# Designs tried in a protein design run: peptides against a protein of PDB entry 7Q4I. Part 129

Target 1, 281 residues: chain A of PDB entry 7Q4I
Amino acid sequence: HENSTIAERLYSEVRVLCWIMTNPSNHQKKARHVKRTWGKRCNKLIFMSSAKDDELDAVALPVGEGRNNLWGKTKEAYKYIYEHHINDADWFLKADDDTYTIVENMRYMLYPYSPETPVYFGCKFKPYVKQGYMSGGAGYVLSREAVRRFVVEALPNPKLCKSDNSGAEDVEIGKCLQNVNVLAGDSRDSNGRGRFFPFVPEHHLIPSHTDKKFWYWQYIFYKTDEGLDCCSDNAISFHYVSPNQMYVLDYLIYHLRPYGIINTPDALPNKLAVGELMPEI

## One batch from the design tools (peptide; made by RFdiffusion4, then SolubleMPNN)

Design b2_p20_2_s4 (from b2_p20_2, 12 letters changed)
Fold by OpenDDE base, seed 5:
Structure b2_p20_2_s4 (fold): chain B 281 residues (1-281), chain A 20 residues (1-20)
Amino acid sequence: as target 1 above (281 residues)
Amino acid sequence: MEEERERIYKEAEEMAKSRL
């Protein structure tokens, strides 16, 4: 028997809409496996595509496919969310169809924050944007106020937000959000460990996988280590997760238990006022 | 810079796929 009382409370108090970046060629190959695994733990799950799929709950956005259209798709996705779903959740997660997310850990991180605080979280990178930006592949989560500012204040103004559909989607949204005073939050835990990851667990946990010259070390906003200290015990996301590995992760995280070890959750932190952030470590 | 970034992510994706 499992006690999920706190998780159920957070499911109600920290409502998350997850939108998944996908395309028609990946509906069956990737997206359906998100729906069958971690996506079922979102309060609402929407797949953003160029073609409608009623089985998947995919929306056909008015954009073309290809890497050069990812920014266009992100803009249209958030416009769609604002128009149809802005009151359906408090927080709005973007993830790729090969991102795996532990939604309960995200709710735990978000719990102290007001959804009326203009803030967003993810794996923070330092280049191109002064306050940093969140890695697209690791997934990033906007508060309701952040979505409002993005759609209502940033998108209509070419001086604040890129009007064409070209560019790296995560950099471009990062620029737009900075220009409307949406804060790039710190997603690290109380031990300074990261929660959002742009690679698979193996890549972060095993030091031998990366050269010291690997670009990731130049891009990360906060200094991090490899090995077991790389990742929070309350990690939220990993990227480049295959469909098969999504089911493995679901088993390992939610089913496999070492007999006789009981984890007691930490107490919830105090709620912050509107506009207040947790202190950085 | 954007092209370089796309290259970097593509290389990372290929590296991740080769290990899976």
Scores: peptide ipSAE 0.062, ipTM 0.762, DockQ to the pose 0.088
Fold by OpenDDE base, seed 2:
Structure b2_p20_2_s4 (fold): chain B 281 residues (1-281), chain A 20 residues (1-20)
Amino acid sequence: as target 1 above (281 residues)
Amino acid sequence: MEEERERIYKEAEEMAKSRL
């Protein structure tokens, strides 16, 4: 029998709404597998699409499909969340329909922070935005206050937030959030290891003879290593996870156990005041 | 696996370039 007492506590105290970026062609191919795996561990799960799907419980946003509409879909998704769901959660995760998320690890990271703190977390990249921005593929999580500022203060002002639907969604939201003083948080663990990952576990864990010229090494905000030290023991997300890999990860993380090894969770950190961040490492 | 990795990295690179 598993002792889930702390996880259950965090489920109630750190409420997460997960919205999944999808499209009608991926409802059956990808999105339904999110719903059947990690998405069931969100406090609320919403699929944001251009068409309604009663089986998936997908929302039809007033946006077209295609890569050039991702920013538009993100804006409409957060508008929808603000209008209908802003009080249903404390934190609001964007993920793709090929992102896998360990929601318990995200709750652990978020626990000390107030949802009234204007902050967001993810895999931080350094280009284009002074404070950095969070990689769209790795998924990113906004506090309730960050969502409020984004929708109420940033979106209505073309000087603060791009009005058209073109551009890289993660860069554009990063610009908007910076312009309304939403802080780009540090998602690293106490050992300086990342928690949000824009690729599958294999690509981070296996030291690649990747040319140091690979764009990722130039984009990462914080210096990171490859290999076993790449990733937190409390990693939160991976991207480019196939539907089949989602079920494998669900099995490996939540079911497969090495006999005789018992993990004791670390004590929860102290809660921070509103506006306070964890010390930088 | 290597072919898939290369594909993912290429797609990610193309995405990164499209941001310029």
Scores: peptide ipSAE 0.029, ipTM 0.697, DockQ to the pose 0.850
Fold by OpenDDE base, seed 4:
Structure b2_p20_2_s4 (fold): chain B 281 residues (1-281), chain A 20 residues (1-20)
Amino acid sequence: as target 1 above (281 residues)
Amino acid sequence: MEEERERIYKEAEEMAKSRL
């Protein structure tokens, strides 16, 4: 027996549209498995592609494929969302077709914030953007106001937002959002542990013998250590998750339980006013 | 697992370097 009363409440009060970055070659290989696992827990799920797929609910954006077109695809995806879906949700998550997301944990993080606050969350990186930017692979979530500012204020102005489709997608959206005063939020939990992760759980949980010179340690905005204390008990996302691992994670998170251990959820925090952020931890 | 881990980290590193 499971009590989902709080999760059901948050599903209604913290509405999330998830859009998945994909391409036609990955519709069957990757995107379909997102739809069959964590994507079913979004209030709205859309796959952003270069080809339409009615079985997947994929949208054909007017962009080419390849890594050099990811920024173009992101711009067109948010334009499409603003035109067709801006009132269908309060929050708008970008994820890749190999990102796994625990949507309930994201709703918990977002609960105190107004969707009219110009803010976005993810795994914050420090280079290139003064306030930081959110890692593309870990996924990032914009408030409704952040989407409005991005599409209406930033995109039409080449001085605020890059007009060509080249560049690192996550850096470029980070620059655009900063230029329209969308705040790069802190997604860490009350213990200072991260919630959005640009790698698989194993890479964060197991101390890597990776060289201390690994780029990630220079990119992360908030200093975190690897190991058991790396990750929030309410972690939101992991990247480079294979299709098979998505089903394993779905089973482990939502079905497998140690008998006799019952988790009591923490009390919901107080709601913030429009424009207010949680105190930095 | 170790080979896959190294691959992911290497790919991520190459992507990060391409941004510089």
Scores: peptide ipSAE 0.028, ipTM 0.688, DockQ to the pose 0.805
Fold by OpenDDE base, seed 1:
Structure b2_p20_2_s4 (fold): chain B 281 residues (1-281), chain A 20 residues (1-20)
Amino acid sequence: as target 1 above (281 residues)
Amino acid sequence: MEEERERIYKEAEEMAKSRL
């Protein structure tokens, strides 16, 4: 038997709505496996698609399919959330249908922050946006205030937010959020290790897996290493996770235990005031 | 640069899928 008292507390105090970017062709292939694994640990789980699926709880957004419409889908997804679900959660996670998320670790990271603080978290990249932006594939989480500012202040103003549906989804939302003073937070743990990852664990954990010329090393906002020191012990997300790997990860993280090893969680940090961020590392 | 980034993400996805 495990003691989940702290996790249960955080489930209640740090409410997360997860919306999953998907399409009709992936409802059965990918999205349903999110629902059967990590998505069940969200306070609310919604699949954002171009077609309705009652079994999946998928919403048909008024957008076309294809990579050129990802930004359009993100805008409509957050509009839908703001209209129907803004009070259902404190934090609003975007993930892809091949992103795996350890929601408890995300709640731990978010715990000190007020949802009324205009902030968002993810894997921070440095190009194109002065404060940085969060990688789309790694997933990113907005505070309730960040969603409000995005939908109410940014989206209606073409000078603040791109009206067209073209462009890189994560860059465009990053520009919009910066323009309404939503802060790009630091997701790193107290040891400076990352929590949101745009690739599978193997690509981060194995040293020299990628060439030093690989774009990722130029894009990361914070310096990171390869190997076991790449990733927080409280890592939150990985991308390009296959449906089968989601079940493997779910088993490894939540079921498989080394007998006789008991992990004691660190004490929760003090809560921050509205507008306050954790100190830079 | 945005088109190049999208291409690189796609390549990374294909590499990840081929290894797993």
Scores: peptide ipSAE 0.086, ipTM 0.780, DockQ to the pose 0.108; fails the geometry check

Design b2_p20_3_s1 (from b2_p20_3, 9 letters changed)
Fold by OpenDDE base, seed 5:
Structure b2_p20_3_s1 (fold): chain B 281 residues (1-281), chain A 20 residues (1-20)
Amino acid sequence: as target 1 above (281 residues)
Amino acid sequence: DKELEEDLKKALEQTKELLS
């Protein structure tokens, strides 16, 4: 007895392909639970692994396993997407197998942007990359044009993109994207609240939990607060979400309702021209 | 980034302790 008309519209107009970073040891332990929860709300869901799994829809990429191969896996994943799925979606989300994503909120954020705009979004960090880069764990989403530039222009050029498979995955893709003029977008809402989070909700919602010297405060690109004001009402992602917590979040977000409270969605913003970004907050 | 991941794990553990 809910009205999902706007969500259905955005599902058709803001098509999202979600690819999940996983490995064979996590197919059953983690990835399966993504598929059974938030992953089903993607227009296309693909699990990028080193082994094929037909039940999961996992692709065996020609990469080794381990933390030292995450960058290699990301490169191969986007090559695969470009070759097989570039026209199946407008936006392409990378997430981990312990990331939870509210896809409807992501579509809302992306709605005004053209997929032909070279832009990507996520939790922006300031080190290593001048314009910033998006945290790998929080998940990041590329426009179709961003994927094209990454695969066609950046990857083939060792001067633009690291040919070695080593390095921090999120930093390396951030460098590559910057080198082909893909813009690191601002994913904050109109109140300046973040939407992509590299931790679980509990960590962000508890005020003064972390020391001011905690690395996160040095890495975050935009100033952020702790507590209830930490997070957008339209938050998109959280990281380090256990399989059990994914089901809890699905229940809380999509099923549990306070009786007598009706939430009316904000009006959709105007669409932007190609290359245009939302004003900075 | 292994260092980043380790820091994140530590932060998560601290959060769990706080909420316990």
Scores: peptide ipSAE 0.018, ipTM 0.588, DockQ to the pose 0.197
Fold by OpenDDE base, seed 4:
Structure b2_p20_3_s1 (fold): chain B 281 residues (1-281), chain A 20 residues (1-20)
Amino acid sequence: as target 1 above (281 residues)
Amino acid sequence: DKELEEDLKKALEQTKELLS
């Protein structure tokens, strides 16, 4: 027996459109498995590609393929969303076709915020952008107002947003959003633990004698602990998750239960006013 | 577990290479 009353409430009150970054070569290899696992828990799921796929519900964007075109694809994806789907959701998540997301935990994080607040969340990195930017691989979520500002105010202005399609897509969108006063939010929980992760769980959970020179430690905006304390009990996303691992995670998170342990959800926080953010920890 | 640590180190290095 499972009580999903609160999850059902949040599904209705915190509507999330998930768009998945993919390409034609990965429709069957990767994207299909997102659709069959965590993607089914989004209010709306769209795959952004360079070719149409009716089975997958993939959209053909007018962009080329390859890493050098990811920024172009991101711009076109949000233009498409704004034109066709801006009222279909309150929040708009970008994820890769090898990102796994616990959508219920994301709704919990987003619940207090107004979608009319110009804010976005993810794994915050500190380089290149003064307020920080969100890691592309961990996935990042924009409020409806953030999408509006990005598409209507930033994209048409070459001084605010890069017009060519080259560059790191997560850095470039971060620059554009900063230039239109979209705030880079803090996605950490009340204990200061992260929720969006740019690697697989094992890379974060296992203390590694990783070289202190590893780039990640220089890029993270907030200091994080290693080991089990690295991650929120309400973690939202992990990256570099293989198709098989997606099914394993679905089983572990939604089906496997330790007998005799009942999780009681924390009370929902108070809703914030438009423009108000939770205090940083 | 030394083997696990080595595997993790290798995985992290590969990730860096992909993102560099």
Scores: peptide ipSAE 0.017, ipTM 0.559, DockQ to the pose 0.076
Fold by OpenDDE base, seed 2:
Structure b2_p20_3_s1 (fold): chain B 281 residues (1-281), chain A 20 residues (1-20)
Amino acid sequence: as target 1 above (281 residues)
Amino acid sequence: DKELEEDLKKALEQTKELLS
């Protein structure tokens, strides 16, 4: 027996629309498995594609396919969300079809923030954007106000937001958001541990003789540790998660329990005023 | 950025090799 009262409360109070970046070739291969696992815990789940799929609830965006169109797809996705779904949620998560997300942990992180605060969260990288930008693969979540600013203020202005569909989508949206004063939030927990991860758990948890020249160490905005201390107990996302691994994670996180160990959740923090952020650690 | 994507791909491959 589980007590999900707090989780249910947060489900209602911290509404999350999840949109999944996918393509027609991945509808059955990858996206379907998102829908069958963590995606079902979103308040609203939409798959953004170039082709409609009624079974998947995929939307055909007016974009081409390929890596060079990811930025275009992101722009169109948020335009679509703003037009059709801006009031359906408080927060709007972008994830890939190989991203796994613990939505409850995301709600916990987001709880103190007002959705009217222009802020977004994810795995913050430091290059290219002064305030940083959120890694695309780890997934990033925009407040309702952030979406509004992005779609209404940034996208229509080529000086603020790249009109071309080419480029690294995460960098480009990061630039756009910065230009409209959407803040790149700190997603770390109270212990300074990250919550959004651009790789699978194994890559973060297992100390590797990774070359110090590995790009990741140069890109991370906040210092991170390897091993068990790498990751928050309330981690939110992992990337490069295979379809099979999604089911494994779903089982491990939501079903497998060590008998006799009861986890009592921490008290919810106080809500912040509009425009307020949690203190930096 | 194609160059960034290529770099990311290369880095990922290297990481996989190191972790395997």
Scores: peptide ipSAE 0.018, ipTM 0.596, DockQ to the pose 0.354
Fold by OpenDDE base, seed 1:
Order: sequence, then C-alpha cells, then structure tokens
Structure b2_p20_3_s1 (fold): chain B 281 residues (1-281), chain A 20 residues (1-20)
Amino acid sequence: as target 1 above (281 residues)
Amino acid sequence: DKELEEDLKKALEQTKELLS
C-alpha cells in the first residue's frame, strides 16, 4: 500500500554509513535494539566498541571504556571508517546507542549537498567553537570529504586536533573540523525548524518542560522554541531514547497510519555544486 | 495549537505508563 519510490531513490543516491558509539556492556542492552530498529535503514551499520561482537557487527577499537575515552573512540572510529569504508557511503553518521534516527529524513536533508563538500550536520551548539559544533548526543553526519579531512589532515596534526583522548567528544571533533575548514552546516528545514535533537521528543515538544536557565538554551546556535513548532515535520534524530521507546517510535513512524490521510512529499530541491551550501535562515 | 500540545503531552504520558 505504500509508495516508497522516492525513499528508495534516496536510499541509492544518498548512501549513509551509520556508526554507533557503544560499549560491551551495552551490546545486548542497547545496541542490538538500534540494529533491530532504525539502524536497519542505514546503507551500512557498524557498532564501534572496545570488544568485537560478530552477531552485532561490532568493531573492537583500540581504546578503553568510559566517558574519558569517548573522544579517543571517535578518532579511532573515523580512522577505521576511512581505512575500510570511505567508499561504502557518501555520508557518515555518528550516533549513540540511545539515539533514534529517521534515516529517510536525513537523506532528504542531505540530498542537495555533494559528498565532496567539506560539511557536517547535527544539532549545532555555539560555545567553544567559533562556527559552532554538533551535539554528540543528537548525532552528527559528516560528508565523505569531511571524513577525509578529519582523518588525513586534522588527526595527524596536534595543532589542529587534540592528540589526547580526553575531553568532550563533540567539542573536540568540532574544533578539529573547523581547523580543516569543514563547515558546520545548518540542519534546519525551510521553516527554520530543527531536525537533530539532543533529548527525547517529550523534552522538545512539551512547552516549558525545562527552566529557561537550563544550559541548553545557552548552547543552541539557532533560536528554537518548545512545543509543536520546536521540531521539523522531517525531524532526523532524538537522544536518550530507551530500547523500548525505539520500538514504539519505529511502530509510530513506519507502521501506524491514519486511514484516509495521504502525505505527498515535497519536491526535491536542486542539487548544489561542490562547496555550495543551502542559505541559512 | 495549545490544545494539540496538551493532547500530545497526555499521549506521551500514557505511553510512558505503558512502558513502565
């Protein structure tokens, strides 16, 4: 009953490799549920861990576990991707094992961009990095050229990229990417609504859910509102999604349909030239 | 739409209860 022609086209034309940040203790608890839900819609799905798991398709990176090693794991993950998978996709998504992603919406956002454009997208935060950086929890996606620049140009140079494995993972990669002229893109839709979210839908959709003194309001790069206008109709990601919530979201988004309502997708935008970005709102 | 937001809030709360 579904017409998925355009989604199938984008699946072929906008190839996404998703790598999931996880650890051995979360392989069964969290990561496998990503694999059983939204991760199936990636062109390639890899779990980056400290231990190998053939059932999960997890890679053992040469890093320790713990929050102090997240930056180290990110560096090793992208090194691994560059070495083994750089031609397997056009775009490379980092997500956590409690991030939920609507991959079709991400492909829609990415469609006009060239993978050879040095750009990355996510929930943009303004502190610490001049152009901004993408929130780690919301997930962020690098173009193939961005991955190349990160691994080949930034990582080998301690002046451009932190050699120590400590620090805030998302801030550190943001600094590195800025230093090699990878642009922090605007993920907002044509109405100025966000697509990548560092919290669960409830925290964004419910008005006055958080105190205005909450750090998030000082961190967001673009002005955003709470309530129904918080989020794009083509939202891409949410964070802190439990395993059970992943299945609920999968059902609601991909299976549950209101009878008699037909959603006609908007026309695809024109493709951009290499190096060209969509105008910011 | 405040009414829709309230309905959404209720729906989310119910979902949490079902998953608890």
Scores: peptide ipSAE 0.011, ipTM 0.506, DockQ to the pose 0.030

Design b2_p20_3_s2 (from b2_p20_3, 9 letters changed)
Fold by OpenDDE base, seed 4:
Structure b2_p20_3_s2 (fold): chain B 281 residues (1-281), chain A 20 residues (1-20)
Amino acid sequence: as target 1 above (281 residues)
Amino acid sequence: DEELEKDEKERKKQIEELLS
């Protein structure tokens, strides 16, 4: 017996289009499992590939495969979204085919924001981009206005956006978005805990799991610790999630319950005006 | 950017080590 009234309300009021970065070799191995798990909770789900797949709902973008083409895919993906789907959602999530996302928690985070506010959210990194940029692997979500600015204002201008398809995808989009005044939002919860994670839960929850020299600790924009306090109770994403782990997470999050424990959701925050952000935590 | 490329290679290596 579940009461999903608030979740259903947010599903209608905070519409999310999820696009999944994939390739033809991963359609069956990875992308299909996204579609069968967390991807079904998006308002719209599209797989961005180099080959069409009608069963998966994959789009063939005019780009090559490989890591050196990820930036090219991202540019073409958002061009495709802007041309065909800009009014189908309020928010536009990029995720990898090994990213797991709790879409309800993302809707909760996004609820107070106007989709006409030029903002995007994710796991914020500090290098290379003054305001920061969002980790590609953790996934990042753009407002409708952010997509418009990216496609219409940034992409056509080589001074604002890299014309070549090479480079770090997440850094390059971060540069472009900064150049058109799209704000890099703070996705932390009211306790200052992160919501978007570039690794699996185990790597964040276990203290001292990583070496002190691990790059992540130098890249994070906001100071965070490992352990149970690392992660919001309303965490949104994890990366490097295997296909099998996606089904496990689906079961643990949506089905398995400790008998007699009922979670009462916090009240929704007040909606913000266009251009307004939540106070920094 | 040569520095960014070098950094990406190092990050990739450390991720592979973490996931192994």
Scores: peptide ipSAE 0.470, ipTM 0.921, DockQ to the pose 0.773
Fold by OpenDDE base, seed 1:
Structure b2_p20_3_s2 (fold): chain B 281 residues (1-281), chain A 20 residues (1-20)
Amino acid sequence: as target 1 above (281 residues)
Amino acid sequence: DEELEKDEKERKKQIEELLS
């Protein structure tokens, strides 16, 4: 038997809308597997595509497909969310159709924050944006106020937000959000370990898996280690997760248990005031 | 930004190498 009382509480108090970046060619190949695994733990799940799919709950955004349209799709996705779903959640997660997310761990991280605080979280990178920006592949989550500022204040102003649909999606939204004073939060746990990851667990957990010339080590905003100390015990996301790996992760995280080991969750932190962030580590 | 575009292409290549 499992006690999920705290998780159920957080499900109600920290409402998350997850939108998944996908395309028509990936509806059955990838997106469906998100829906059948971690996506079912979101309060609301929407697939943002260029074609409608009622079985998947995919929305046809007025954008073309291809890598050059990812920024355009992100802008239209958040416009759609603001118009139709801004009150359906407190937090709004962007993820790819090959991102795996432990939504309960995200709710735990978000719990102390007000959704009226202009903040967003993810795997923070340091280049191009002064405060940093969040990795697109690791997924990033905006507060309701951050979405409002992005859609209402940033997007209509070409000086604040790139009007063209081209460019690096994660960098461009990072620039836009900075320009409207949405804060790039620190998603690390109390031990300074990351929670959002732009690669699969294997690539983070194995020491010396990548060489020092690998761009990731130059891009990370916060110093991180390899091995078991790379990642929080309450990690939130991993990227480049295959459809098969999603089911494996779902089984390992939610079903497989070592008999006789009971994990007691830490107490929830105190809630922060509007505009307040957790202390720096 | 031409520099950003070049960097993005390089990142993509390195990711592909990592995932192969």
Scores: peptide ipSAE 0.483, ipTM 0.924, DockQ to the pose 0.797; fails the geometry check
Fold by OpenDDE base, seed 5:
Parts: sequence; structure tokens; C-alpha cells
Structure b2_p20_3_s2 (fold): chain B 281 residues (1-281), chain A 20 residues (1-20)
Amino acid sequence: as target 1 above (281 residues)
Amino acid sequence: DEELEKDEKERKKQIEELLS
């Protein structure tokens, strides 16, 4: 027995549409496992593909498959969302079909922000974009206003947003969003620990798991440590999570409990005004 | 951007090495 009162409140007040980047070859191999695990905790879940799948709730976007089309798929996905679902949620999460997300922790992070604030969150990287951009694999979440600006203001203007479908998906959306004054938010917790992660927990938690020359250390916008201090207790996402690991994580996070230990949630912060951000740490 | 493409290839390579 558990008390989910606060989580239920946030489910209603911080509505999240999750769209999953996938392809037809991964519908059964990966995407269905997202649907059967963390995806069920989204207010709305849509799989963005090149082929329709009614069992999965996959949408066939008018794009080809392959890495060179990921940016094209992202543009079409957000166009589709804006046209059909912009009022179905307050926040719009992009994730890959091998990303695992703790949606309750994301709602907690997003709670103080207005969905009318032009902001987006994720694992912030520093190269190529002055304000930074969010890692594609870790997943990133746009406010409703951010989606509006992206689709209505950025996409129609080749000077603001790349018209071709080629390029690094996460960098290109980052450029577009910056060009329409969507702010790259700070997703770190009050202790300065990250919440969105482009790798599995093991790769972040174990010190010296990667070489110092590993690109990640040059790309991260905020300084971070390895070990237990790498990651927020309210972490939101991990990437390169296998289908089997998704079920393991679901068990560990939502079922497995150490007997006699009760965690009391922190009080919710005050809500911010439209356009206001939390102070950076 | 050729530099970005090179960086993406390098990132991919290092990720594959990490995940192997």
C-alpha cells in the first residue's frame, strides 16, 4: 500500500505528452516495452514512426528512416503535436525508444514553471549553441509555448530553423529554439545534481567508468561528478536502457522497497510567473 | 557543418565503445 496523493495531483496539474522516436523495425523490439513500462505514466503517449501501428499507437510521419532523417522526424512530430494535441498537455517530452523516464520526477521539476513560459529542459550540452542545447538521447521536454514558437515561428523560417532534414537532431532543434527565444532551462536539483542522463545509471554512478577524453565531459554544460553525487535522487531519465532493463527499473523504482524506510517528499516550491525561471545553482 | 558531422561520428564511435 502506498500514498500517491501528491503524484496524482501533479498528474492532473502538470500534464505531459510523451512522444517516442522510433521506427518500424523497433516497434516490437523496443517501443512496445516503453508502452508497457514508463510510457503508461504519461498523460498522453504517442510513438512517432514512418509506419502506422494501431497496437502501439504509432503515427506514420511523412519522413524516411535513418539517422539522416531524425531531424526531419522531430520537425514533423512537433508539427503533428501542434496540430492535433497542443491542448492535450502542458509539457511535451521527446524520448527515444531506449530512454527510460520517471515521469513523476519530471512533473516535480516542472511544477513551478508556467507552460506559457518559453522554456525547455533536458541534459544541457554546451557546444554549437550559445545558451546550450538538450541531449537528444536523454530526452527533452518543451513547454506548450516552446512548442508553439518552434512550430509557428521557427519552422516556417529557414533563417531560424534548418529546412533540410539532415543534421544532428538535438543541435538543430536547439538552434531553432534559441532563435525564437525559448530558454534552455537548468534541470539540476537543489543540490546541483543532474536529472536527465544520456547513459544508463551504471555509466554515471561508477567513477572512472569512462576515459577523461570521453566526449561527454567536454559536452556537459554544467560541471558534474561521478559516483552517487552524479545523479539527483529525483532523476528523470536515462538512455541506452535495454527492453529488459526497463522492466527492471520499473520494479526497482515502483515496487522494491527497503522495509522500515519511508521517504517524505519535499514541499512543492512556489509557482513562478510567466517567463520566470528558477535560479541557477 | 562538416565539424558537427565529424563530432557526431566521433561521439557515436565512443558510445559504441562504451556500450561494448
Scores: peptide ipSAE 0.474, ipTM 0.921, DockQ to the pose 0.797
Fold by OpenDDE base, seed 3:
Structure b2_p20_3_s2 (fold): chain B 281 residues (1-281), chain A 20 residues (1-20)
Amino acid sequence: as target 1 above (281 residues)
Amino acid sequence: DEELEKDEKERKKQIEELLS
C-alpha cells in the first residue's frame, strides 16, 4: 500500500498546467507517450502544435513548423494560455515532447512561492542574459504573474521582446522575462543539487561521460558535479527521453520499490510572501 | 544574432555526438 496524502495536498494547492511543445509528425510518435506517462500528473495538460488533434488535446497555433518557429510557437502558446487558462493553474510548465517531468517534485519546489511572485524556474544558463535564462529542453515553469507580465507587458513591445519568430526560444523568452522584471529563480535543492536537467539521467549520473569542452559546462549558471551527487533526490526533469524511456522512468519512479525501504518526506517549508524568494545557496 | 546562431549550431552538433 502507498500513502499519497501529501502528494494529493500539493496537487490541490500547487496547480500546474503543463503545455507540451510538439508538431503534427510527433503527435503519435512522441506526444501521446507524454500523455500516457508523466503528463497525466499535471492538473491540466495541453499539447501545442500547428494542427489540432482532439484525441491528444492538441491546439493548432497560428505558426509554422521547424526549429526556426519554436520561439513563435512559445509566444503563441503563452498567449493561448493567458486567454483561456490563466486561472486554471498557479504555475505553467513548458516541456518538449521528449522531456520527462516528475510533477510531484516540481510542486514540492514551488510550494513556498506565491504564484503572484514574478518568477520562473528551470535549468539556469548564464550566457546572453544577465540574470540567466532557463534551458528550453529541460523545461521551465512560470508563475501566473510571470505569464501575465510576459503576455501583457513584454510581447506587445518590440523593445522588450523579439517580434520575429526566429531565434533561440529559451534565450528569447529569457530576455523578454528579464525586461519585465520576472526573476530567474534558483531551482537547486537545499544541498545545492540541480532539479532540471537538459539531458537524460545517464548523461548526468555517469562521471566523465561528457568531454570537458562540452558546451553545457560553460553554460550552466551554478557549478555542478557529475555522478550521483549531480542531481537532487527530488529531481524534476530530464530531456531527450525517448518514448520507451518514458515508460521505463514511470515504472522505476512510481512502481518499482526496494522492499523494506520507506522514504519519509521532508517537512514542507514555510510559505514566502509575494515577491520573496528562497535564499540562494 | 549571428553569433548566437553559430553557437546554436555548435551546441546541436555536440548534442548529436553525445546522443549517438
Scores: peptide ipSAE 0.475, ipTM 0.922, DockQ to the pose 0.726; fails the geometry check

